Peptides against a protein of PDB entry 5IXI. Designs and how they scored, part 3

Target 1, 141 residues: chain A of PDB entry 5IXI
Amino acid sequence: TPLLDASSLEYLFAQGQYDLVKCLAPIRDPKTEQDGHDIENECLGMAVLAISHYAMMKKMQLPELPKDISYKRYIPETLNKSIRQRNLLTRMRINNVFKDFLKEFNNKTICDSSVSTHDLKVKYLATLETLTKHYGAEIFE

## One batch from the design tools (peptide; made by RFdiffusion4, then SolubleMPNN)

Design b1_p8_4_s1 (from b1_p8_4 with H6F S7T)
Fold by OpenDDE base, seed 3:
Formats: C-alpha cells, sequence, structure tokens
Structure b1_p8_4_s1 (fold): chain B 141 residues (1-141), chain A 8 residues (1-8)
C-alpha cells in the first residue's frame, strides 16, 4: 500500500469521488452478469463510504442527514441512469436496502469500530482502483 | 478494524 501524506490523501480522495461520479474514471467492464452485480454493489458501497466520510467530517449523526439522502449523487452517472430505468419496485428495494446498509455501516463500523476519516479515504481509493479501468495506476501498480 | 462486505 502506498504511503501518502495527509494533504495528498485528501486531494486524491476528493478528486477520486469526482472522477467516479462523472465517469472520468470509468467502471471496468463486467466479465459476467454476476460480476456486473458485484460491480454495482461495490459502487453502492462507495456511496456508503462517501456519505459516512461526509457525516464524520461534519460531526453529524446519520439521522441528522437529509431525509432524502441517497446513493444517486455518489455513484457513477452511468449506473445511476441504469438504475433509474428499472421498475418502481426494484428501485424501492434498492433505496431501502441502501438506507439500511448505511445505518448498519455507521453503527457497526464507524461508531463501534472507531474508524477514522483517514481509514475511509484509504478504503475508498483502494476500492476505486479495483473498480475502474486504469485509475490510480501510477500509485497502485 | 475490518470493513463489511459490500453486498446488497
Amino acid sequence: as target 1 above (141 residues)
Amino acid sequence: FSFPKFTF
């Protein structure tokens, strides 16, 4: 794993979020349908990391976040478009499962395990490298 | 610590 100073890590984390959402760092091509599902789950997990990081930075509990908080602003725009094309019941399930997962992650990982914002940034960037085609190759070779 | 698996 690379050693990064705090300022470099902060910059890379911010830029990585932007690149993932705007598809400047495009998601890798799925090898199978199951791989596609795994990629989608990882993207939704990235949204959990990003939201949790935001909450920690603002010293907010999850109930203090907007009621309509969602993955939509934190996943690749291409994936968001794909999800929007699915039927209402499927979208409702995804939304509900995401919110439940976010709560569970916050309670069990953030609060109980005392995970830091530094840890979240490292996990985010490491996952970003595995999810995208060539992002961060100069660091994670 | 260990992050949970991202599974939905």
Scores: peptide ipSAE 0.044, ipTM 0.717, DockQ to the pose 0.303
Fold by OpenDDE base, seed 1:
Structure b1_p8_4_s1 (fold): chain B 141 residues (1-141), chain A 8 residues (1-8)
Amino acid sequence: as target 1 above (141 residues)
Amino acid sequence: FSFPKFTF
C-alpha cells in the first residue's frame, strides 16, 4: 500500500466520513440477516471512531461532549432513517448500548492504550474499505 | 447488541 502522509490521511478521513454519512460511498448489500446486523454494528463502530477522534482533536473528555451525543450524525443516513423507523424500545436499546460502548471505548481503548488520532483514522479508513461497495478499496490501491 | 472490537 502507498504510504500516506499526515495531510493525505487527514483528507481521506474527512472525505470518507462525508461519503459514508451521505451514502456517496454506499455500504455493501447484506448477504444474510446476520450480515445486515454486522453491517449495522460496523456502522455504529464507525460512529464511535469518529466521535472519539473528534473528542481527541478537541482535547475533550466524554463528559464535555454534548449530552445528546449520538451516532445519528456519524452513520449512513439510510441507516439512521431505518433506525428511526424502529420501535421505541429498540431505539432506546441502541442508544444505551452505543453510549455504553462509547464510554468503554474511550476509557479502555483511547485512554488506557494511548491510541492516537492517526490510529483512529487508519482504523476508520480500513473499516470503510470493508464496509462500502466500491469506495474504500481505492484508498489502498 | 454487540459492537465490533477494534484492536490497536
Scores: peptide ipSAE 0.059, ipTM 0.716, DockQ to the pose 0.151
Fold by OpenDDE base, seed 2:
Structure b1_p8_4_s1 (fold): chain B 141 residues (1-141), chain A 8 residues (1-8)
Amino acid sequence: as target 1 above (141 residues)
Amino acid sequence: FSFPKFTF
C-alpha cells in the first residue's frame, strides 16, 4: 500500500467523516446482537476521534468546547435516528457515557501530547475501514 | 501509543 502524505491524509480524513455521517460509506451489517452493540460503540468512538481532532486543530481543551457538544454530528445519520427513538433514560445514559469517554480520552491520550492530529486521522481511517462494508478497502489499496 | 478501547 502506498504511503499517504499529509495532504492526502487530510483529504481522506475529511471525506471519510462526510461519507460515514451521510451513510455514503454505510457501516457493515451486524452479525449478531452483540456485534450491533460493538458497531454502535465503534461509531461513538469515531465521534470521539473526530471531536478530539477538531479540538486539537482549534487548540481548545474539551471544557472549552460548547456545552452541547455531542456525537450527533459525527456518527452515521441512520444510527443517530436509531438513538433518537430510544427512551430518554437510555439517551441520557449514552450521552453521559460518551461525555465521560471523551473526557477520559482527552485526559489520557490527548493532554500528554503523545497523540497528534496525524495519529487521530490514521486511527479514524483505519477504524473506518473495519466499520464500513467496502469503503476502507479503497483507502489502503 | 495505544488508544482506549471504545466501550460504551
Scores: peptide ipSAE 0.045, ipTM 0.717, DockQ to the pose 0.329
Fold by OpenDDE base, seed 5:
Structure b1_p8_4_s1 (fold): chain B 141 residues (1-141), chain A 8 residues (1-8)
Amino acid sequence: as target 1 above (141 residues)
Amino acid sequence: FSFPKFTF
């Protein structure tokens, strides 16, 4: 298996984001209730990776991002619909936790840990493989 | 480096 060059990795990263959000690469079935929560958490984490990658590509710091930045367009549409149907308190909790985690990730990983856009793409695709049913087989043979 | 565990 040949190594992915930078252009190929960029393409796969973009395609992976599209496939995850549009549910063309559907997320795996949860085995337990906790597994379902883990899947949701990983999806929200994927949103953090995607937003952070975008910010780095734009040479933007987190405070320069829109104040209403959210996970909504960076997670599977089915999951987004599910979250939007939950009660107000649950949605507020998810929003707050996400924003806090995004700040933490920016400070501890992006700013302080010398993480590159390359690293984010690799992490995103690796996580995508674990989250989806069969999509990973198409990427990392 | 180490990525943080995704927990929400």
Scores: peptide ipSAE 0.045, ipTM 0.714, DockQ to the pose 0.332

Design b1_p8_4_s2 (from b1_p8_4, 3 letters changed)
Fold by OpenDDE base, seed 5:
Structure b1_p8_4_s2 (fold): chain B 141 residues (1-141), chain A 8 residues (1-8)
Amino acid sequence: as target 1 above (141 residues)
Amino acid sequence: WSFPKFKF
């Protein structure tokens, strides 16, 4: 396996986002109900990574992010459809938890500059491997 | 620094 330079990593990160959202890299089947919840949480975490990476690349600060920032375009379409079908309280909970976590995470990335865009791409791709059935194996094989 | 785990 050849070393991944910056350009290769950028390509894989962009392609990975597309494949995850479009379900071209389908999420693995949950082994249990709790595993299903863990998968959803990881997907929402992927959204945080993607949004934070975008913000850092655009040199944006927290107050500059849209107030209605959402996970919707950064998670698998199947999961987004599933969430939209859930009751109001559940959707509100997901929205609130996501927004709070995004704010907290961005304090550690944008504000504190503790994490680089390189780190985010690596973390994203590593998580993608754990979430998807076979696509991740193709990336790191 | 370590990435936080995303959990509800």
Scores: peptide ipSAE 0.074, ipTM 0.762, DockQ to the pose 0.334
Fold by OpenDDE base, seed 3:
Structure b1_p8_4_s2 (fold): chain B 141 residues (1-141), chain A 8 residues (1-8)
Amino acid sequence: as target 1 above (141 residues)
Amino acid sequence: WSFPKFKF
């Protein structure tokens, strides 16, 4: 992993979020059905990282997070479209699991303060590199 | 520290 200063990390993190959501950095093709599920889970995890980072930067407490916060604006648009086409029960399950995980994760990032915004940016970029087609290939080794 | 894995 290359040595990046704080300003470089901030820039890459912001750009990476935009590239992931707008599919400018498209997610890799799944090799199997299970791989597809893993990719989806990683994308939803990316949403958790992004939202948690936002909350930390805004110094928000858990009760202050919007109750209707969702993954929709933090995952690839293609994946969001795919999820919207699934049946109601499946979508409800995804929503519930996401909210529960977000709450649990925020306990560690905000309440326990065991994870810094720097850690989140590093994790986000590292996951982005593994998740997308050749994105960050010139940056990460 | 360690990040929890997202899974459903």
Scores: peptide ipSAE 0.069, ipTM 0.759, DockQ to the pose 0.333
Fold by OpenDDE base, seed 2:
Structure b1_p8_4_s2 (fold): chain B 141 residues (1-141), chain A 8 residues (1-8)
Amino acid sequence: as target 1 above (141 residues)
Amino acid sequence: WSFPKFKF
């Protein structure tokens, strides 16, 4: 397994985001209904990582983030379609939970500078490996 | 520091 230098990590992070969203690296099949919920939660978590990374790269503070920031462009398109088909109350719940988590996460990352963009990329790629069927094997060869 | 787990 080759070492991931800064430039390689940047490339893999960008490509990984694209592959996840476009379902070129499809998420694994859930083993149970609860596993499906866990997969959804992890995808939403990855959206938080991606958004936070973007904010840090742009040196944005919490008030500078758009109030309507959404997970919609940062999760697999198949999952996004599924969420859009759910009833209003469910969608509102997902939106609220996501916004609250994003705010909480940014308070501990962007504001406190306790987490670097490097850390976010590593966490993102590690999570991507656990969520996808074969993409992780390609990254770590 | 540990990244928090997202929970619905």
Scores: peptide ipSAE 0.075, ipTM 0.765, DockQ to the pose 0.344
Fold by OpenDDE base, seed 1:
Structure b1_p8_4_s2 (fold): chain B 141 residues (1-141), chain A 8 residues (1-8)
Amino acid sequence: as target 1 above (141 residues)
Amino acid sequence: WSFPKFKF
C-alpha cells in the first residue's frame, strides 16, 4: 500500500465522514451484544475525532466550541435514530458522557497540540475500516 | 504518540 500524501488524506477523510454519516458505508453487523456496544462506542469516538479535527482546522479554542455541540451529525444516521429511540435517562447519560470525553480529548488536540490533524485523519480512516462492511477496506488496498 | 481508546 502506497503512502498517502496530505491532499489525498484530506480527501479520503472528508469522503469517509460523509459516507459514514449518510450510511453509504454502512457499519458492520454486530457479532455479539458486546460487539454492538463496541461499535456504538467507536462511532461516538469517530464523532469526537471529527469534531476535534473541525475545531483544530478552524483554529478554535475550547471556550469557543458551541455549548450544545453533540455527536448527532457526526455518527451514522441509523445509529442516531437508534439513540433517539432510547429513554430520556439513557439519552442524557450518553450526552453527558460524550461531552465529558470530548472535553478531555480536546485537552490533547486543541490545548496541548499533542495530537495533530494528520493524526486524527489517520485514526479516523483506520477506525472506519474496522467499522464498515466494505468501504473502509478499500482505503488500504 | 499514543491514541486513547474510546470508552463511553
Scores: peptide ipSAE 0.059, ipTM 0.753, DockQ to the pose 0.278

Design b1_p8_4_s3 (from b1_p8_4 with F1M S7K)
Fold by OpenDDE base, seed 3:
Structure b1_p8_4_s3 (fold): chain B 141 residues (1-141), chain A 8 residues (1-8)
Amino acid sequence: as target 1 above (141 residues)
Amino acid sequence: MSFPKHKF
């Protein structure tokens, strides 16, 4: 990971979130069905990072976040459309797993003050590099 | 399903 100053990292993190959600930096094509599931899990993980970063910046605890907070605004629009096409029980499972994971992440990582907003941005951008087709090259070359 | 563990 290249060494970036704080201002550059902040800019790249904001731009990276926008590009991922708007599919301007499209996610890579899955090589197998299992790879497709892994990509989806990584996208949901990206949503956890983004939400946690927002909460930390606003000095909000997880219970202070809206009850209906979800991954929908923090994952690629194409993936969001795909999830919406799945049956109700599957969508409920995804929602519950996501909320549980977000809660666990905040309790074990954020509340313990073991992770900074800087760390979240670095992790987000590093994951973005592995997840997308071309965006990583623009950031890390 | 389980999400990848994020290490820092």
Scores: peptide ipSAE 0.048, ipTM 0.725, DockQ to the pose 0.152
Fold by OpenDDE base, seed 5:
Structure b1_p8_4_s3 (fold): chain B 141 residues (1-141), chain A 8 residues (1-8)
Amino acid sequence: as target 1 above (141 residues)
Amino acid sequence: MSFPKHKF
């Protein structure tokens, strides 16, 4: 794996977010129903990483973020459409779990540790590689 | 339902 300087990492992180949301880097096909749920959870987790990175870059605390902060702009458009088609109780569950996870991540991972924006970008790109069909090969070979 | 832990 080649060395990435700060500028290169910043570019790859921004491009990776765009590619994931716009489905230019399509998510891999699920092998089982459980695998499909795992993929969805990882996408929602990546939304937490992206939001946390944004907050850190803007020097904002989680309570200062917009009250309607959501995963909607940070996950694949196809997944967003799928979630919107689910019943009310399922959507409420996803929203509540996401909000709780975001709060927990902020408190236990960001505030209680020395996690940097650099670490978030690396984790995001590494996760993106595992979620997509060919993105890892395109970037890290 | 829970999200997976992110390790650093």
Scores: peptide ipSAE 0.048, ipTM 0.723, DockQ to the pose 0.153
Fold by OpenDDE base, seed 1:
Structure b1_p8_4_s3 (fold): chain B 141 residues (1-141), chain A 8 residues (1-8)
Amino acid sequence: as target 1 above (141 residues)
Amino acid sequence: MSFPKHKF
């Protein structure tokens, strides 16, 4: 993989978030039903990475984040629309699991200070490559 | 629902 300096990594991370959410870098087509679930889970994981990065950059803890913090602004718009069309119980479950995972991730990974904002950006972009059809080639070719 | 493990 090509070596990225800090400024290039910051640029690619910001652009990657925008491209994912706006579906300019469309997620790959699922091969199976299970693959579809995996893609959705990866997108939700991407939201955790993005939110955690934001919190770290702002030197904010989870309680200091807005009460309405959610995955909605950090996942592909198409997926967000899909989730909103699901029944209330499903949406409640997704919300609860997301909140719990976000707390767990921050407590075990971020609070331990073993993970930097640099690491989050690298992980985000690496995951983005696996999720999208063509974006990975632009980053790592 | 379970989210993927994030390894660094």
Scores: peptide ipSAE 0.048, ipTM 0.727, DockQ to the pose 0.153
Fold by OpenDDE base, seed 4:
Structure b1_p8_4_s3 (fold): chain B 141 residues (1-141), chain A 8 residues (1-8)
Amino acid sequence: as target 1 above (141 residues)
Amino acid sequence: MSFPKHKF
């Protein structure tokens, strides 16, 4: 992994979020049904990273975040559309699991560890590279 | 870290 200065990392992190959500960096094709589930879960994980990064930058605690905070604007638009087409109970389950995981991540990782915004950006970009078809190769070569 | 694996 190349050594990046803070400014470069900030730029790549911002651009990576934009490219993922706008599907400019399209998610790789799933090889199996299970692979599709794994990809979706990784996208939801990236949403947790993005939200946590935002909260840390704003010095906000989880209870201070909007009550309607969701993964919706932090995942690929194609995936968001797919989830919206699922039944109400399924969508409620996804929302609940996401909120629970976000809370757990905040408590155990953000509050109880030395995780920094720098670490979150690195993890986000590393995950982005594994999930997208061709994106990130230029960053990690 | 990874999001918990669930079938959705």
Scores: peptide ipSAE 0.069, ipTM 0.765, DockQ to the pose 0.770

Design b1_p8_4_s4 (from b1_p8_4 with H6F S7K)
Fold by OpenDDE base, seed 4:
Structure b1_p8_4_s4 (fold): chain B 141 residues (1-141), chain A 8 residues (1-8)
Amino acid sequence: as target 1 above (141 residues)
Amino acid sequence: FSFPKFKF
């Protein structure tokens, strides 16, 4: 496995976030409808990782973050557009599930300091590899 | 450690 130093990891993490959101690293095509749901859930999970990393870097607790913080700016723009087209109840459900998961992740994992920013970056990039068509292969080449 | 899995 390639050895990634701290500076390289930081760069790849930042670039990976940008490429995922801007769809420069497009997510893979779903093989089934269930696979599509899995991909969506993974993208929402990526948002949790990104937000948690941000909070940790800023030494901020989740209640201290802006009230409008959500998955919207941390998932592929195509997926965000798709979610915005869904009915109100569906969107409310997604928002509630996401907020609950983010809170749980923060309380049970981040606040205990069992997970570092390094761990989040590694997890993010590893997930990015599984989600994207080709970008992930470049990261670990 | 193990990361929690997001569920829709």
Scores: peptide ipSAE 0.049, ipTM 0.734, DockQ to the pose 0.351
Fold by OpenDDE base, seed 5:
Structure b1_p8_4_s4 (fold): chain B 141 residues (1-141), chain A 8 residues (1-8)
Amino acid sequence: as target 1 above (141 residues)
Amino acid sequence: FSFPKFKF
């Protein structure tokens, strides 16, 4: 397994985001109903990682981000379509929980624990490998 | 450090 330098990691991180959102790296089939919820949660978590990485690269704190920031462009398009078709209460819950979690992540992980952009990319790619059917082999084999 | 467990 070759070493990944900073440039290679940056490339894989960008490509991984694109492949996840465009469903070129399809998410794995859920084994149970709870597994389906876990997959959705991980996808939303991936959005938090991607947004946080963007903010750090731009030297922005969370209050400086657009107030209407959302997960929509950072999760698989199929999942985004699924969420948009759910009832109003469910969509409101997801939106509120996501915004709260993003704020919590920024405060407790980014600000308090000195997480680097490198750490976020590694975490993102590792999670992507567990979420997708066959993409992990292309990245880490 | 530790990343939080994602749960929405």
Scores: peptide ipSAE 0.047, ipTM 0.730, DockQ to the pose 0.333
Fold by OpenDDE base, seed 3:
Formats: sequence, structure tokens, C-alpha cells
Structure b1_p8_4_s4 (fold): chain B 141 residues (1-141), chain A 8 residues (1-8)
Amino acid sequence: as target 1 above (141 residues)
Amino acid sequence: FSFPKFKF
């Protein structure tokens, strides 16, 4: 991981979020069905990181966030479309698990572990490298 | 710090 100044890291983090969601940095092709599930989980994890970063920047705790907050605006649009095609019970499960995980992450990782916005940006970009086909190379070469 | 594994 290259050493970046604060302004460069902020820029790359913002651009990385946009590129992931808009599929300008497309996620890698799954090698197996299980790999596909792992990729989806990582994308949902990226949403947790992005939302947590947003909350920290705005000095907001999770209870203060909109009740309708979800992963939908923070994952690749292609994945969002895929999830939308799944049956109602599956979508409800994903929504509930995501909300519970977001809450747990906020309480245990953000509040109790003194994680900074800097740490979240680094983790986000590092995960983006593993998830995407070629965007990671552009970040770290 | 260490991030937990993401699994849904």
C-alpha cells in the first residue's frame, strides 16, 4: 500500500466509491458459485464502510441516520439489480442482516475500537483492489 | 486495529 497524503487519500476514496457504484471499476468475475457469494458479501461490506465513514464525517450515530438507509446506493448497480430480482424473503433477509451488521460494526468497530475515517478509507481502497478487475492496479501502481 | 470479517 503506497503512502498517500490526506488530500490524495480523500480524493481516491471519493472516486473509488463512485467508480464502484457506477461500475466504472467493475467487480471481478467469480471463479465459483461460492466465490460469487464472497464477492457479494465484500460489496455489502463496502457499503458498511461507506455508510460508517459518512456517519463519522457528519458526527452522526446510527440511530440518527435515516431509517431507510440501505446498501442499495453503496454497492455496484449491477449487484443491486441482481439482488432486486431475488424473491421477497431473500431480499428481506439481506436487508435485515445488513442492518444488523451495520449496527454491530458501528458499535463494536467504530465506537469501541477507535477506528478513524482515515482507517476506513484505507480499508475501503484496499478492498476495492481485491474486488475489482483492474481499478486496484491504478490505485497502487 | 483489526476489521471483522464481512459475512452476510
Scores: peptide ipSAE 0.050, ipTM 0.736, DockQ to the pose 0.279
Fold by OpenDDE base, seed 1:
Parts: C-alpha cells; sequence; structure tokens
Structure b1_p8_4_s4 (fold): chain B 141 residues (1-141), chain A 8 residues (1-8)
C-alpha cells in the first residue's frame, strides 16, 4: 500500500480516536486474564499517545495541561465504566500510575527525543490495529 | 526511535 499523506493520516488518527473511545471499533476479546491486562495497558497507552499528541499540537508542556488530566476521555467507554466500578484503592493506583507514566513518557520520549506528532499518529494507528476486532485491519490494506 | 513499553 502507498504511504499515507499527512492529511489522510490526520483524518485516520482523529477517526481512530473517536471510534476507539465510542466503541465503534470495539477492542478485541481477551484470550486470557493476562491478555486482558495487556489490552487494558495498551488502551491506557493509547491515552498517553493521544494526550501527548494533543499537548504537542497545542505547544503545551504537561504542567500547562489541566491538573485533572486523565485517561477517562481517551480510552474505550466500556473500559472506563469497568475502571469506575473498581474499588477506591485500585482506582487511585491506576490514576497515579497513569500520571507517572504520562510524565515519564513526556520527559523521556517526547521532550528528550525526535518523536513528532506524525510518529505518535503512526504508533496510535498501528496499536489500534492490534487492539480492535475489525476496524484497525482496514487501515493498512 | 523507540516507544516505551506500556505497563500499568
Amino acid sequence: as target 1 above (141 residues)
Amino acid sequence: FSFPKFKF
């Protein structure tokens, strides 16, 4: 397949975010408990990519982002509902780990490397293909 | 470049 131009990549990235969050492109069923944890980790990673992309596009650093920045609006709504049903300590742990990872990713991968918004879109779409049941498979046909 | 492994 030919390399996607910048405009097409931007469109697919935006559409992919929407479809993932709204579960129009549902995530694949876990094969094992560990696979379920891997899927959850990948979804949270997708949130990191999306937030980092947003920050870069707005030319913002993490301290300039809202203090209540969270994965909630950047993961599948079904997963968000699942997390909200977990106990307080578990939710606190997820929140803290996510914030720490986002900070580390921003510092080590975004700020201290050559990673661009283009790279984030490519990584996002590639991960989307591995996560979703059907939608992602069409991206690189 | 290399992306870090996502682990939560």
Scores: peptide ipSAE 0.048, ipTM 0.733, DockQ to the pose 0.329

Design b1_p8_5_s1
Fold by OpenDDE base, seed 3:
Structure b1_p8_5_s1 (fold): chain B 141 residues (1-141), chain A 8 residues (1-8)
Amino acid sequence: as target 1 above (141 residues)
Amino acid sequence: MFKKPVFF
């Protein structure tokens, strides 16, 4: 793994979030139906990382997180459109699992301080590299 | 290490 200075890592993390959501760094094509589900799961996981990073940077307490916080602003727009087309029960499950996982994860990041903002950025960028077609190839070769 | 959630 490359050694990045703090400022470079911060820049890449911010840019990577923007590129993922705006589909400027498009997600790789799934090899199978299960691979497609895995990709979508990883995208939702990345939304948790991004939200948790934001909460830590703002020094937010868990009760200060909006109750209606959602993955919708933190996943690829194409995936968001796809999820909106799924049946109500599926969307309810996704929403519920997401909120529960976000709560659990934030207990570790904000309350227990077991994860740093640095760790979140590294994990986010590493996942982004695996999910996208050619993003970060210049760095993660 | 965190458990990977299954959304689908």
Scores: peptide ipSAE 0.158, ipTM 0.811, DockQ to the pose 0.196
Fold by OpenDDE base, seed 2:
Structure b1_p8_5_s1 (fold): chain B 141 residues (1-141), chain A 8 residues (1-8)
Amino acid sequence: as target 1 above (141 residues)
Amino acid sequence: MFKKPVFF
């Protein structure tokens, strides 16, 4: 992986979030049903990274995070629409798992300070490259 | 890094 200066990394991270949510960097087609679930899991994981990065940049503490914070603005619009069409129990499970994971992750990023904003950006972009068809090939190859 | 959550 090529070395990026801090400014370039910040730019790519911001642009990558926009491209993912707006589906300008479309998610790759799943090879199997399980692969589809794995892709969606990774997208929700990326939402945790994005939210945690935001919280750290704003110097927010865990109790200061909105109780209704959700993945909805941090995943591809197409995936968000798909989730909304799923049954109530499935949506409840997704919401609960997301909230729990976000809480646990923020304990390590904000409370324990074991993860930096730099680490979050790198992980986000690396994941984005694996999930999209040809996005960032020139950056990560 | 972290254990991956399973949403589905």
Scores: peptide ipSAE 0.162, ipTM 0.816, DockQ to the pose 0.198
Fold by OpenDDE base, seed 1:
Structure b1_p8_5_s1 (fold): chain B 141 residues (1-141), chain A 8 residues (1-8)
Amino acid sequence: as target 1 above (141 residues)
Amino acid sequence: MFKKPVFF
């Protein structure tokens, strides 16, 4: 694996977030319906990583985050549009599961310092590579 | 190890 220095990793992480959200790095086509759900779940998981990284960088605890914090700005715009078209119960479930998982992740990972911002960036980029068609191929051969 | 949540 190529050794990325801290500055390179920071750049790639920032660019990767932008490319994912703006769909400049398009998500791979699902092979099955279940694969589609798995892709969406991974995108929401990546939102947790991104928000947690943000909180850690700002030295903020979860209660200090905006009360209306959401996955909406941290997932592909196409997925966000898709979620908006789903029924109310589905949207409520997604919101509740997301909030609960974010809280748990913050309490067990951020608060006990078991995971660093470096680890979050690496995990994010690794996941991004698995989700996108050609992204990171030069980095994760 | 965190169990991955199921959103859908």
Scores: peptide ipSAE 0.161, ipTM 0.810, DockQ to the pose 0.199
Fold by OpenDDE base, seed 5:
Structure b1_p8_5_s1 (fold): chain B 141 residues (1-141), chain A 8 residues (1-8)
Amino acid sequence: as target 1 above (141 residues)
Amino acid sequence: MFKKPVFF
């Protein structure tokens, strides 16, 4: 298996984000209720990765991030629709946990520079492969 | 490195 060059990795990362959000790479069927929650948790986690990567590429400082930044355009559209239909307490929890985690993660990516953009892309694509039915089978052999 | 968040 040839090593992905930086340009190829960037392309795959961008395409992977598009495929996930547009549900062109459909999420795998959950085996249990907990598995379903784990899948959704990973999707929200990937939203943090995507936002942080964007911030790093733009050389943004932490205070420059929009105060109302949201996961909405960084997760599968079907999941976003599902979340919007859930009860108020669940939506409040998701929003609060996301904001807190994004802040914490950005402290380490933007402020501390302990994570590279390369690491974010690799982690995103690896996670995407585990969450989708057949995505990446041709790429990561 | 990071604690895995639990949203649900």
Scores: peptide ipSAE 0.161, ipTM 0.814, DockQ to the pose 0.198

